# Peptides against a protein of PDB entry 3H8D: the designs that were tried, part 4

Target 1, 122 residues: chain A of PDB entry 3H8D
Amino acid sequence: DMKRQQRFFRIPFIRPADQYKDPQNKKKGWWYAHFDGPWIARQMELHPDKPPILLVAGKDDMEMCELNLEETGLTRKRGAEILPRQFEEIWERCGGIQYLQSAIESRQARPTYATAMLQNLL

## One batch from the design tools (peptide; made by RFdiffusion4, then SolubleMPNN)

Design b1_p8_3_s3 (from b1_p8_3, 4 letters changed)
Fold by OpenDDE base, seed 4:
Structure b1_p8_3_s3 (fold): chain B 122 residues (1-122), chain C 122 residues (1-122), chain A 8 residues (1-8)
Amino acid sequence: as target 1 above (122 residues)
Amino acid sequence: as target 1 above (122 residues)
Amino acid sequence: SEWDRVLE
């Protein structure tokens, strides 16, 4: 349903191994999420020392947030919400279009706003 | 090489979304690692709200720690190192034997101490 | 991964 609100979020994270290091030694990664209504559609993780991780609903459910949007508290977290383009720009740079496309072709992707948009793009 | 030191580590992590919540609202996960000498052989993540994540060298390299053991600082992190059985117990409960076995069968697993041990077990 | 793949 295209009526669902599309909301995007970004939060920094620190590696577990860096958790107890001095702040200057804590390399920061970034966790991104696209929520299609109450449920996550895409997730992305930028890491300081490894390649980006891309995740799409249906295929990667076990690796993605299982909480609905309200349960995450993201909407209440100051500075967490980002603009759609702020997500998409990174997603595109990370090869997200191809990743989602492949997930659709393999019939692993759950239909979401993201899959619908990809169909529009192609 | 069976001469490599096998070392195991566990560190708690907080969900990115919970990072800025009050401590009591930060659900704790657990990051586990098995290092076969300087390089990670297995990784495991216990989450408060999703199923365990299992990762094995070769197959899951992009999702695993790219740092060598010394670079992680884990050996210097107080309380991080655990006994082999403390790792293996969780690994087994999470279906790690089957996961690694499948990775070997699909020729995705890189040979490690863990793959060698599995060959011993079977 | 040293990066906890943590779900929000």
Scores: peptide ipSAE 0.078, ipTM 0.555, DockQ to the pose 0.091; fails the geometry check
Fold by OpenDDE base, seed 1:
Structure b1_p8_3_s3 (fold): chain B 122 residues (1-122), chain C 122 residues (1-122), chain A 8 residues (1-8)
Amino acid sequence: as target 1 above (122 residues)
Amino acid sequence: as target 1 above (122 residues)
Amino acid sequence: SEWDRVLE
């Protein structure tokens, strides 16, 4: 839908186990989100000490951000919004294409901008 | 067309008259572009000493960038790409909505993502 | 929301 903006965000997070450690011992992760209009389409988490987590709408709703974009406040958080390629490059490196493809093939993915783009690519 | 990426760019320019002046006397302008896929849809120029220039595809082809996006090298110029809102905010402030609307009404505008979005807004 | 911790 041309009416929906594709917007991407990234915020750092500190893992719970490191929350109260000295600053030098707090390992940062990175939380990424792709919003297709008001709804999340993809979520990705880069962790310092474990494999990336990839999540796609429809399949992984229970693990993804439940807030709509407006509710997140991300649009008002300075420095949170990133370019599409800043998301896609990491997504691709993490195996996101294969992950989303499998979700589509298994009919678990909700149709989103991301699913449409992948199907256009293939 | 969902297949076409909407990408926005900004680069500084020094006006010809200031090209060989001392750095402190070079007044910067800002050149903005909106590409609807490979083709420019809107161009905007902020000048230090005159009103902004707004240009839309179809109407202002003779004054706009004649290169397709790939030919511009903008996609490879670090720091050139900007967020949609970084373009739109300036566009709106410069009267871009009214300018594009008039171009549509006079049937001078080529259909682009920008024209579609405006018509969706109204 | 559990996301308040991350998004705040």
Scores: peptide ipSAE 0.131, ipTM 0.547, DockQ to the pose 0.768
Fold by OpenDDE base, seed 5:
Structure b1_p8_3_s3 (fold): chain B 122 residues (1-122), chain C 122 residues (1-122), chain A 8 residues (1-8)
Amino acid sequence: as target 1 above (122 residues)
Amino acid sequence: as target 1 above (122 residues)
Amino acid sequence: SEWDRVLE
């Protein structure tokens, strides 16, 4: 029973409305993903002009990446993979702990590495 | 028996002879470290004007960092921690696999995560 | 999908 590998990724995105604007007017957002083995556990989106979006497996499946890790090609995208702390620091700043806690309490969260770690913290 | 955390770090260094030169004349090298739990397993140095230096625990202890991970302060140095592949890619390019293999064969290498992984590869 | 746009 090898422990599932926890892998984190970050890629920039440009808003659809800005896609055809001048480069200076293309405000970058950031898309973050936490994969617990092959499956996504958490997703987070930083936007330049709206509140961050936090998503957790089980609760937000319809809004999250539906692809397994291999299907995403993220492991083959240079510069996409990030350190755990690079994800967690932003997750914490955006209220991710409280968000996941509420998802657990409401029985909406699918058990993942993330839910297990939070339960260890409380 | 929790598996020891493998952590990798990279920091730039300037040659002593260049310390007091103009910034443009300060050729940067790179110091790499692999820690197997609290103790260093591999060290690597990229130099701008000489061959890379590869060091493995057991064989090269006198030339390697003598501090445990906590003592180094590397975990607190912003930007120092790197992904495993960022270390391994350079290690491979510099002939690190052959170097470690030879150290194992000559019975000079201390058993580490690195030696175990190489033994799994062969 | 929208993910092709984000991930590509």
Scores: peptide ipSAE 0.123, ipTM 0.499, DockQ to the pose 0.833
Fold by OpenDDE base, seed 3:
Formats: structure tokens, sequence, C-alpha cells
Structure b1_p8_3_s3 (fold): chain B 122 residues (1-122), chain C 122 residues (1-122), chain A 8 residues (1-8)
């Protein structure tokens, strides 16, 4: 449903292994999410010392946030919501278009706003 | 068309009468716009010393931005684009719901995403 | 869930 609200979020995270280190040794990553209505469509993680993680609904459900948007509390977390382009810019840099395209072609991707937009672009 | 991209923008402005005053005497206002696809649907102005100005497509076309979104350059202006709620929060505070509702009831409002959303709310 | 740590 192309009428569903598309919302994007970003929050910092510290790796579990760094959680109890001194602040100078807690390397910060960034967690990104795209919600197509209440349901997550894409997830992305930027890490200081390893390649980005890209995840798409249908393909990567076990690795993605299982909470619906309301349950995440992200809409109530100050500073968490970002503009679509703030997500897409990083997504594109990380090879997200190719990643999602491959997921569609392999029939692993669940239909979402993201898959629909990609189909319009190609 | 509920599939059109809804985009929101905010930029500061200085009143014409203050334009050549010293910085301390240039009272800043805020100009807000909601674009339903390429076309403006709502405009709003916050002023330091007078009531807010609310404008809706169809009713207030002569007072609203006549440029389509691409022509405005707002999508290319760093820091201009805002989240939907950043617009709606101010819109609501300024009585925008009632203003748009009245425009619909008087048959002055042009159908837009905004009018459709209001009809869903009522 | 594991996301409680991320989302809190």
Amino acid sequence: as target 1 above (122 residues)
Amino acid sequence: as target 1 above (122 residues)
Amino acid sequence: SEWDRVLE
C-alpha cells in the first residue's frame, strides 16, 4: 500500500563487546531503520570497524527488529526520526539498491514500499 | 493521489521593514510550506509580533508560493526540509485544522493530501 | 528482546 506512512529512524549504538569499556574505547555505530507503516522494511547498521550491515524485510527477518513501529518507541524518542533522504543517502552508499534488487530477484524480499520504489527506479 | 510525495520545508525570513536594520532589530519569522508532490498544499508563516498566517491551496493561491517544488530550490537548500510532524505541530498550534476545515466546508479548498487527511480525521 | 538494548 503506497499510502502507508514511510518513516525513518537512526540511533547510535555501542557494540556489546565495548559496552563496559571506557568511553574512549566504546566505538559508536549507527542503527538505521525504515518503517513502511508499522512494519520494518529495511534495516542498516554502520560500524566503525567493519562493513555496513544491510537488511531487508522477507530476506533478513531474523536479523531485523521484530517490534512494530509503535512497540519500538522510536516515534517518541527525541532525535531518532530522520528524513527519508538521510536514510537513503547512507543506504545508497552502502550498496543498498543492489542488495535489495538481489533480494527481489532471488524472491527473498517481502513486498514493501522499498521494493515498489526500486521497481519504479529500474 | 495519495501516492504523491509529501514534503515539508521551513526557512527563516526577515520582515521587509527590518531588512536593513541592525541584526538585533531584525525580528525573525518562519516560513513553512507543505508540498503535495510538486504543488504547494499549505503555507504558514510565524511572525514575532503578529498572529500566524495560515494559507491553503485553492483558497489562498494568490498569497501562496506560485513556484512548483522544483522551481523553489527548497529540496536543494541545506536545512530547509523538515519532518512532517515539524510542520503539523505548528499547523495544529496555529489552528490549521480548523482553518482547512472551514476552507473545505466553504468549498474554497482545492483537493490535496491535506484535505484528504483531514477528511479521514473527521 | 535483543532490541531492547538497542532501542532503550
Scores: peptide ipSAE 0.132, ipTM 0.520, DockQ to the pose 0.788

Design b1_p8_3_s4 (from b1_p8_3, 4 letters changed)
Fold by OpenDDE base, seed 3:
Structure b1_p8_3_s4 (fold): chain B 122 residues (1-122), chain C 122 residues (1-122), chain A 8 residues (1-8)
Amino acid sequence: as target 1 above (122 residues)
Amino acid sequence: as target 1 above (122 residues)
Amino acid sequence: SEWDRLLE
């Protein structure tokens, strides 16, 4: 249903290896999520020292957040919610369009708002 | 088409009567807009000294922004774009749901994303 | 879950 609310979130994270280091030695990554209604559609992780991680519903469910949006508490976390373009800009830079397209073509992607939008774009 | 991008904007304004007053005497209002794709669907104005102004497409075209979204330059204005809920929260507080509902019932409202969402809510 | 530390 294209009427579902699309919401995007970003939070910083510290790598497990850096968790107990001094602040100056804790490299910060960024975790991004796109929720199509209550369900996650896309997830993305930016790391300071390795390539971005791109994940799409259906294909990468085991690596993606298993919580529905309400369970995440992200809607109640100050500063977590971001504009759609703040997500999409990074998604595009990371090759997300190609990643999702490939997932659709291989029939691995679950239908979401994101897949529908991509199909309109192609 | 429910696939159109929904975008929301807010900018401050100074009342014409205060434009040439000292900063301490310039009361700030807020202008809000909801664009359903390139076309405005809702407009709202918060004033420091009078009731909010609510406007919906079809009913209030003469009082609403006549520019399409691209022509407004709002997408290129730093800090202008806001989250959907930042608009909706104010819209609801101002009685926007009732205002739009009445416009639909009187057959004055042009169909937009906003009218469709309201019809789902009722 | 594994997300507890991320969502803290």
Scores: peptide ipSAE 0.115, ipTM 0.539, DockQ to the pose 0.778
Fold by OpenDDE base, seed 1:
Structure b1_p8_3_s4 (fold): chain B 122 residues (1-122), chain C 122 residues (1-122), chain A 8 residues (1-8)
Amino acid sequence: as target 1 above (122 residues)
Amino acid sequence: as target 1 above (122 residues)
Amino acid sequence: SEWDRLLE
């Protein structure tokens, strides 16, 4: 439903291998999530030492956050919520359009706001 | 069209009477805009010394920004864009729901994302 | 869940 609120979040993470290193050696990654209403539609992870990970609902459910938005507490975490463009810019740079397109074409993607927007663009 | 991007902006303003006063006597207001795609759907003004002004497309066109989003330059003004909730929270506090509802009922409101969302809520 | 650690 296009009436659902589209909300985007970003939080930093420290990789497990670095969690007990000196602060200057704790390389930060960035975890991104797009929620289409209560449910995640896209997830993206930027890493300091490997390619970004792009995930879309339906195709990548087992690798994505299984919590609904309320369960995550992201709406209550100050500074976590970001503008749509702050997500989309990175998504585009990381090849997210092509990734989601392929997921749609292979019929692996669950219909979401993200799939609808892509199909609107093309 | 529900596929249009909903974008929200906030900029401070100094009232004309205060523009040449000492900095501590320049009382700031806040100008808010909701754009439904390229066109403004709602406008809101918070003032230091008078009640807020609420405006909706169709009803209040002559008092609202007449520029399309691109013409405003708001998309290029750093810090101007805000989250939907940052607009909606103030809108609600200022009685925007009732204001828009009345505009719809009196058939003065132009159909926008805002009108659709309100009618979805009720 | 594994996400609890990330979201804390």
Scores: peptide ipSAE 0.126, ipTM 0.549, DockQ to the pose 0.779
Fold by OpenDDE base, seed 2:
Structure b1_p8_3_s4 (fold): chain B 122 residues (1-122), chain C 122 residues (1-122), chain A 8 residues (1-8)
Amino acid sequence: as target 1 above (122 residues)
Amino acid sequence: as target 1 above (122 residues)
Amino acid sequence: SEWDRLLE
């Protein structure tokens, strides 16, 4: 009976336009990922100057990381892995619960740990 | 379909005999816990001057935390929660895999997430 | 991939 491990990651990014600016002028974004086993279930992007981007498996596959967890190298990147609550707290603040629920109701969401947990919550 | 959350915690402790010593003479121990849902699955204790203590549910119930997760207050204690790997790395170093396997083979271990994961590993 | 800039 295979139990898929739920793992969460956060990494910073700099906007391409800011890449060659002085550090003080590089506004940092944050990329979040929830992996349900080898595959991404949720993705979230915090930007310095635009609304958060929320993405869920099934609905947003073309916009989400296509790499499996091992391919990302995130498990080997120091400081990248975060606690579930560190993801969920931001996810909730950004309206992620409603976003995922909408994706489920429209039958756009692929079943994941995240969809199952939401069903437990409701 | 209820999915139990796996949560890990680490807190320091001071030996009773060192309680009233100067800080420099207080040798710190470390208490680790793995909760499978509300109930503890594994417990580990690092001591400054004796071998690590490893405990698994079913086998070591009398020596393990009897409180459910909420009763412990660990979820509310700042800095107490740790990543799975932060627990597992120490667990493995201390021979936890073999300890749990032995408990399973002797039919002393209560089935938990930990026992299931070990079966996946073997 | 397009993710290399983010993940590397």
Scores: peptide ipSAE 0.130, ipTM 0.549, DockQ to the pose 0.783
Fold by OpenDDE base, seed 4:
Structure b1_p8_3_s4 (fold): chain B 122 residues (1-122), chain C 122 residues (1-122), chain A 8 residues (1-8)
Amino acid sequence: as target 1 above (122 residues)
Amino acid sequence: as target 1 above (122 residues)
Amino acid sequence: SEWDRLLE
């Protein structure tokens, strides 16, 4: 069995309330995704005016992207793909390790590459 | 003490992953908000490809709009304000009554106009 | 969060 490709993406977003404001008044957030093969494993969102949001597969499925990687079109979106470290750096800063760990401990996390890596780290 | 004005808003959003696609490929979602005076009481999101998301003050503060009503600019956004029933109809269809009820029972919901109305209904 | 849902 082949190893699933781990791919990471980042795209900006504008809050719905800011969509129709002047560009200078549109506060930009950032949407991050980690795909473990075709399926999302982690999602993260940086906001201009609220705490980061962390999401992990299994626990947060309803809040996460439901589309498989190809359906998202992210692989075809210029500049969307980022390096693993570009994701992990932010993930770590946002407390992602602890968040995922807690999800594993509560048996809410679906096994993914991310859960495996955490288990390797501990 | 004066009664706080209940105001409801709806604006479309495009998924971050779809931001840079052609317009015809941008699946539209809908962001709803109920403001109890200056502060958000309920938030709801309809998605083109995932279940509705319901949020209630107290329980879901980190996922909800952090800005007060005036800061959002929603009151100044043409076509954003909707009638109470336009919100409540969707809220009910999405299971919002049960969601808020559960949040109250778990002592996670902050008291709002919405919690009061639910208590009146039951 | 609002952003979670909007960013998907």
Scores: peptide ipSAE 0.098, ipTM 0.555, DockQ to the pose 0.223; fails the geometry check

Design b1_p8_4_s1 (from b1_p8_4, 4 letters changed)
Fold by OpenDDE base, seed 1:
Structure b1_p8_4_s1 (fold): chain B 122 residues (1-122), chain C 122 residues (1-122), chain A 8 residues (1-8)
Amino acid sequence: as target 1 above (122 residues)
Amino acid sequence: as target 1 above (122 residues)
Amino acid sequence: SRWDRLLE
C-alpha cells in the first residue's frame, strides 16, 4: 500500500579503524535509510574515503538493516529523521536512480514506494 | 493518486496589529500547511492570543491558501519545510482529527491524502 | 550487532 508512511533517517558513524583515534582523526561517514512503512526500502552509506554504497530492498537484503523501523529506535533518536529531499538529493547524486532502475530491470528489486516512484518518473 | 508527494510547511507570522511594535511586543503565530501534491489539503494557524484555526480542503477553500505549492515559494524558503509528524502532532493536539472527521461526515471535505489516512485509522 | 550504532 502506497499509503504507508515514507520516513527517512540519517545518522553519523565513525569507521572502526578510527574509533579510538584522536577526535580530529575520527572521520565521519553518514548512514541513510528510507523506510516504506515499517520496512527499509533503500539504504545509503557515505564514506570519507571510499565510494558511496547504495542498497535497495530485494536486491541487497543481506547488506541492509534487518531491523524494522520500530526496532531501530530511529524514531526516538533526536535529529535522526530527515526530509525526503535530504535523502533523495544525495541518492540522486550518488547514482541511485540508475542503481534502482537496474535492480528493477533485472527483477531483483522488491516492489516498494521507491520503485513505484521511479516507474512514475520514467 | 495517493502516490502524490505529501509535504508540510511552517512559517511564522506577526499579527497585523503588532507589525510596527517593538520587537519584544511582536507576538508570533505559526502558519502550517499540508500539501497533497501541488494542492493544499490542510491548513492550521496557531495564534498567540486566540484558539487555533483548523482548515480542510473542500470545506474551507475560501479561507485557505489559494496558491499551488509552486506558487507559494515554500519549497524555496529555507527552514519552512517540516516533517509530517511536526504537522500531525500539532494537528492532533488542536482537535484536527475530529475536525476532519466531521468534514467528511458532513460531505464537505474534498478527498485528499488526509481524508484517506483518517479513514484508514478509523 | 553491526546495527548497534543505531541504538547509540
Scores: peptide ipSAE 0.159, ipTM 0.575, DockQ to the pose 0.656
Fold by OpenDDE base, seed 5:
Structure b1_p8_4_s1 (fold): chain B 122 residues (1-122), chain C 122 residues (1-122), chain A 8 residues (1-8)
Amino acid sequence: as target 1 above (122 residues)
Amino acid sequence: as target 1 above (122 residues)
Amino acid sequence: SRWDRLLE
């Protein structure tokens, strides 16, 4: 059968506390997602005022988007889809390789395209 | 080992005959490329005044870009890289599935990611 | 879903 598509998305978000502030005071964050077929594999959040959040399937399911890809509507949101490298570059900068590696070693990560690629890298 | 990256690119071109004409008379075409790792797998050209050109590795090597991916500089050209679907959508509209299938059947196509995917589709 | 706001 055909291999699952790897698709990546990025959307901005405004913190709830800033939603009703003047634009100059609305600090934007960025939400990233990697979908391995219909299933989320990785999630990442860049925040203006706190450390990045890295999440991997299996370990962080309760904190990750619970929607399948079609349910998110991301495939229909113009500008949301990004290139793989646009995700990976940030993932790497944020320490995502080590984070996922630790999740694999602790047997918390669900096998995904991401885990497979990492195991090829190491 | 890690699987080869599939990367897609699109750049505009002006026909030589139009290069020195007024902008209003310069009809733009579009050049598309699919790279399976460093090697080109598919090439496609949209023209304003003639049918699309579809090219596949193995069959059409003499008419395709002879440069490896790094040599092209496409990875460093802003806006050149496109999403897989942005390539595939045009490829499909132009009859690329049938074209590649015929190249496989006639044993002219070099095995690539594209040929493998097609063989999964059919 | 709590994600609806994020995905708007």
Scores: peptide ipSAE 0.167, ipTM 0.565, DockQ to the pose 0.768
Fold by OpenDDE base, seed 4:
Structure b1_p8_4_s1 (fold): chain B 122 residues (1-122), chain C 122 residues (1-122), chain A 8 residues (1-8)
Amino acid sequence: as target 1 above (122 residues)
Amino acid sequence: as target 1 above (122 residues)
Amino acid sequence: SRWDRLLE
């Protein structure tokens, strides 16, 4: 009955290869997630030295977080939750609209809140 | 074309009567606002010594913020913007669902994102 | 999970 909550999260990550390097050699990336209720709808990764990675449910399930929201512990991690616009602004800059649109048109995207919002826009 | 952004804000306030009192005698309240695009949809005030005040667009326009979102400067005030759930949780605790529902039923509420969401729930 | 390192 109740509409699914849309929740957004961002956490820093260090590359595996940099894990045990000195701080000066640990370049931080950023991991973003959009949860449509308990399940991830979009994932985005900003890297210090390579192009952004965009992932959408249905198309990229094998590369996306498989944990439901509660299993991630993100809601209990201080500072992890971000505003919708804080996610969307980066998503747009990284070409997320086009990426999701293409996934919808190719019938690869699973319907989510994100796909619905885009379809209202176009 | 683009859907209106839903943005939520919270700022502390000191009662006018306490304005020039010593810090120990300045009881803080909290002012909450929901903006549906540029215009306020809901306003809520938590007080240290009286019941919460709930206000909805259409019904309570004379008591609500008359400034559009940009005019308020809230988007430029550090720490003012909050997550949707941070607003809704307090709204629910204060009886906001019933208040807005009654305003809709009495034909006093102006249609907003908030009224639409409630109508989807009921 | 492979995500433990990221999410913890």
Scores: peptide ipSAE 0.168, ipTM 0.592, DockQ to the pose 0.735
Fold by OpenDDE base, seed 3:
Structure b1_p8_4_s1 (fold): chain B 122 residues (1-122), chain C 122 residues (1-122), chain A 8 residues (1-8)
Amino acid sequence: as target 1 above (122 residues)
Amino acid sequence: as target 1 above (122 residues)
Amino acid sequence: SRWDRLLE
């Protein structure tokens, strides 16, 4: 919906297994989120040592952030917000288009800005 | 239209009168643009020594950038692209809502994402 | 919670 602002965020994370290791042994991953208005539409995690994790609303609700945008505090976290293309470029490289398409075809995806845009593309 | 990507840009400029002055005498302004897909929707200029200039599609076509987004090269200029709120925050401070509203009411504004969003707001 | 990283 044109009414809803699309906002994208990225923050680093450390694997739980590395949390208490020395700094040189803490491998950094990256957590990404796409919020369609207040609600998460897509989530993505880049890991240094395993395949990317892709998550879409409707299909992966149990694995995705349950907080609305304001509750996350991301809008107030310095350096967290990224440009749309900074999200989409990684999303595409990680097979996000195919992942979301499959979720739509299997009727698992919740309608979001992301699903609407994909329908325009295909 | 949900189909069109909204993209925002900011670049510095030097006043023509200061172009050939010493660096300390060149006062910097800021040029802002909102592109609704390939077409400019809003333009804004911040000056160090005069009021902001606000421009909206339809009303101010002759004063606005005539190049489509790709022709501008802004998408390829490092550091030029800004977040939507980085544009909107300045736009609002400069009276942009009122300016655009007046352009709509006077039937001077071309329909854009910006006009649609304003209609949602008012 | 698992979202503590958002607060870092």
Scores: peptide ipSAE 0.157, ipTM 0.575, DockQ to the pose 0.639

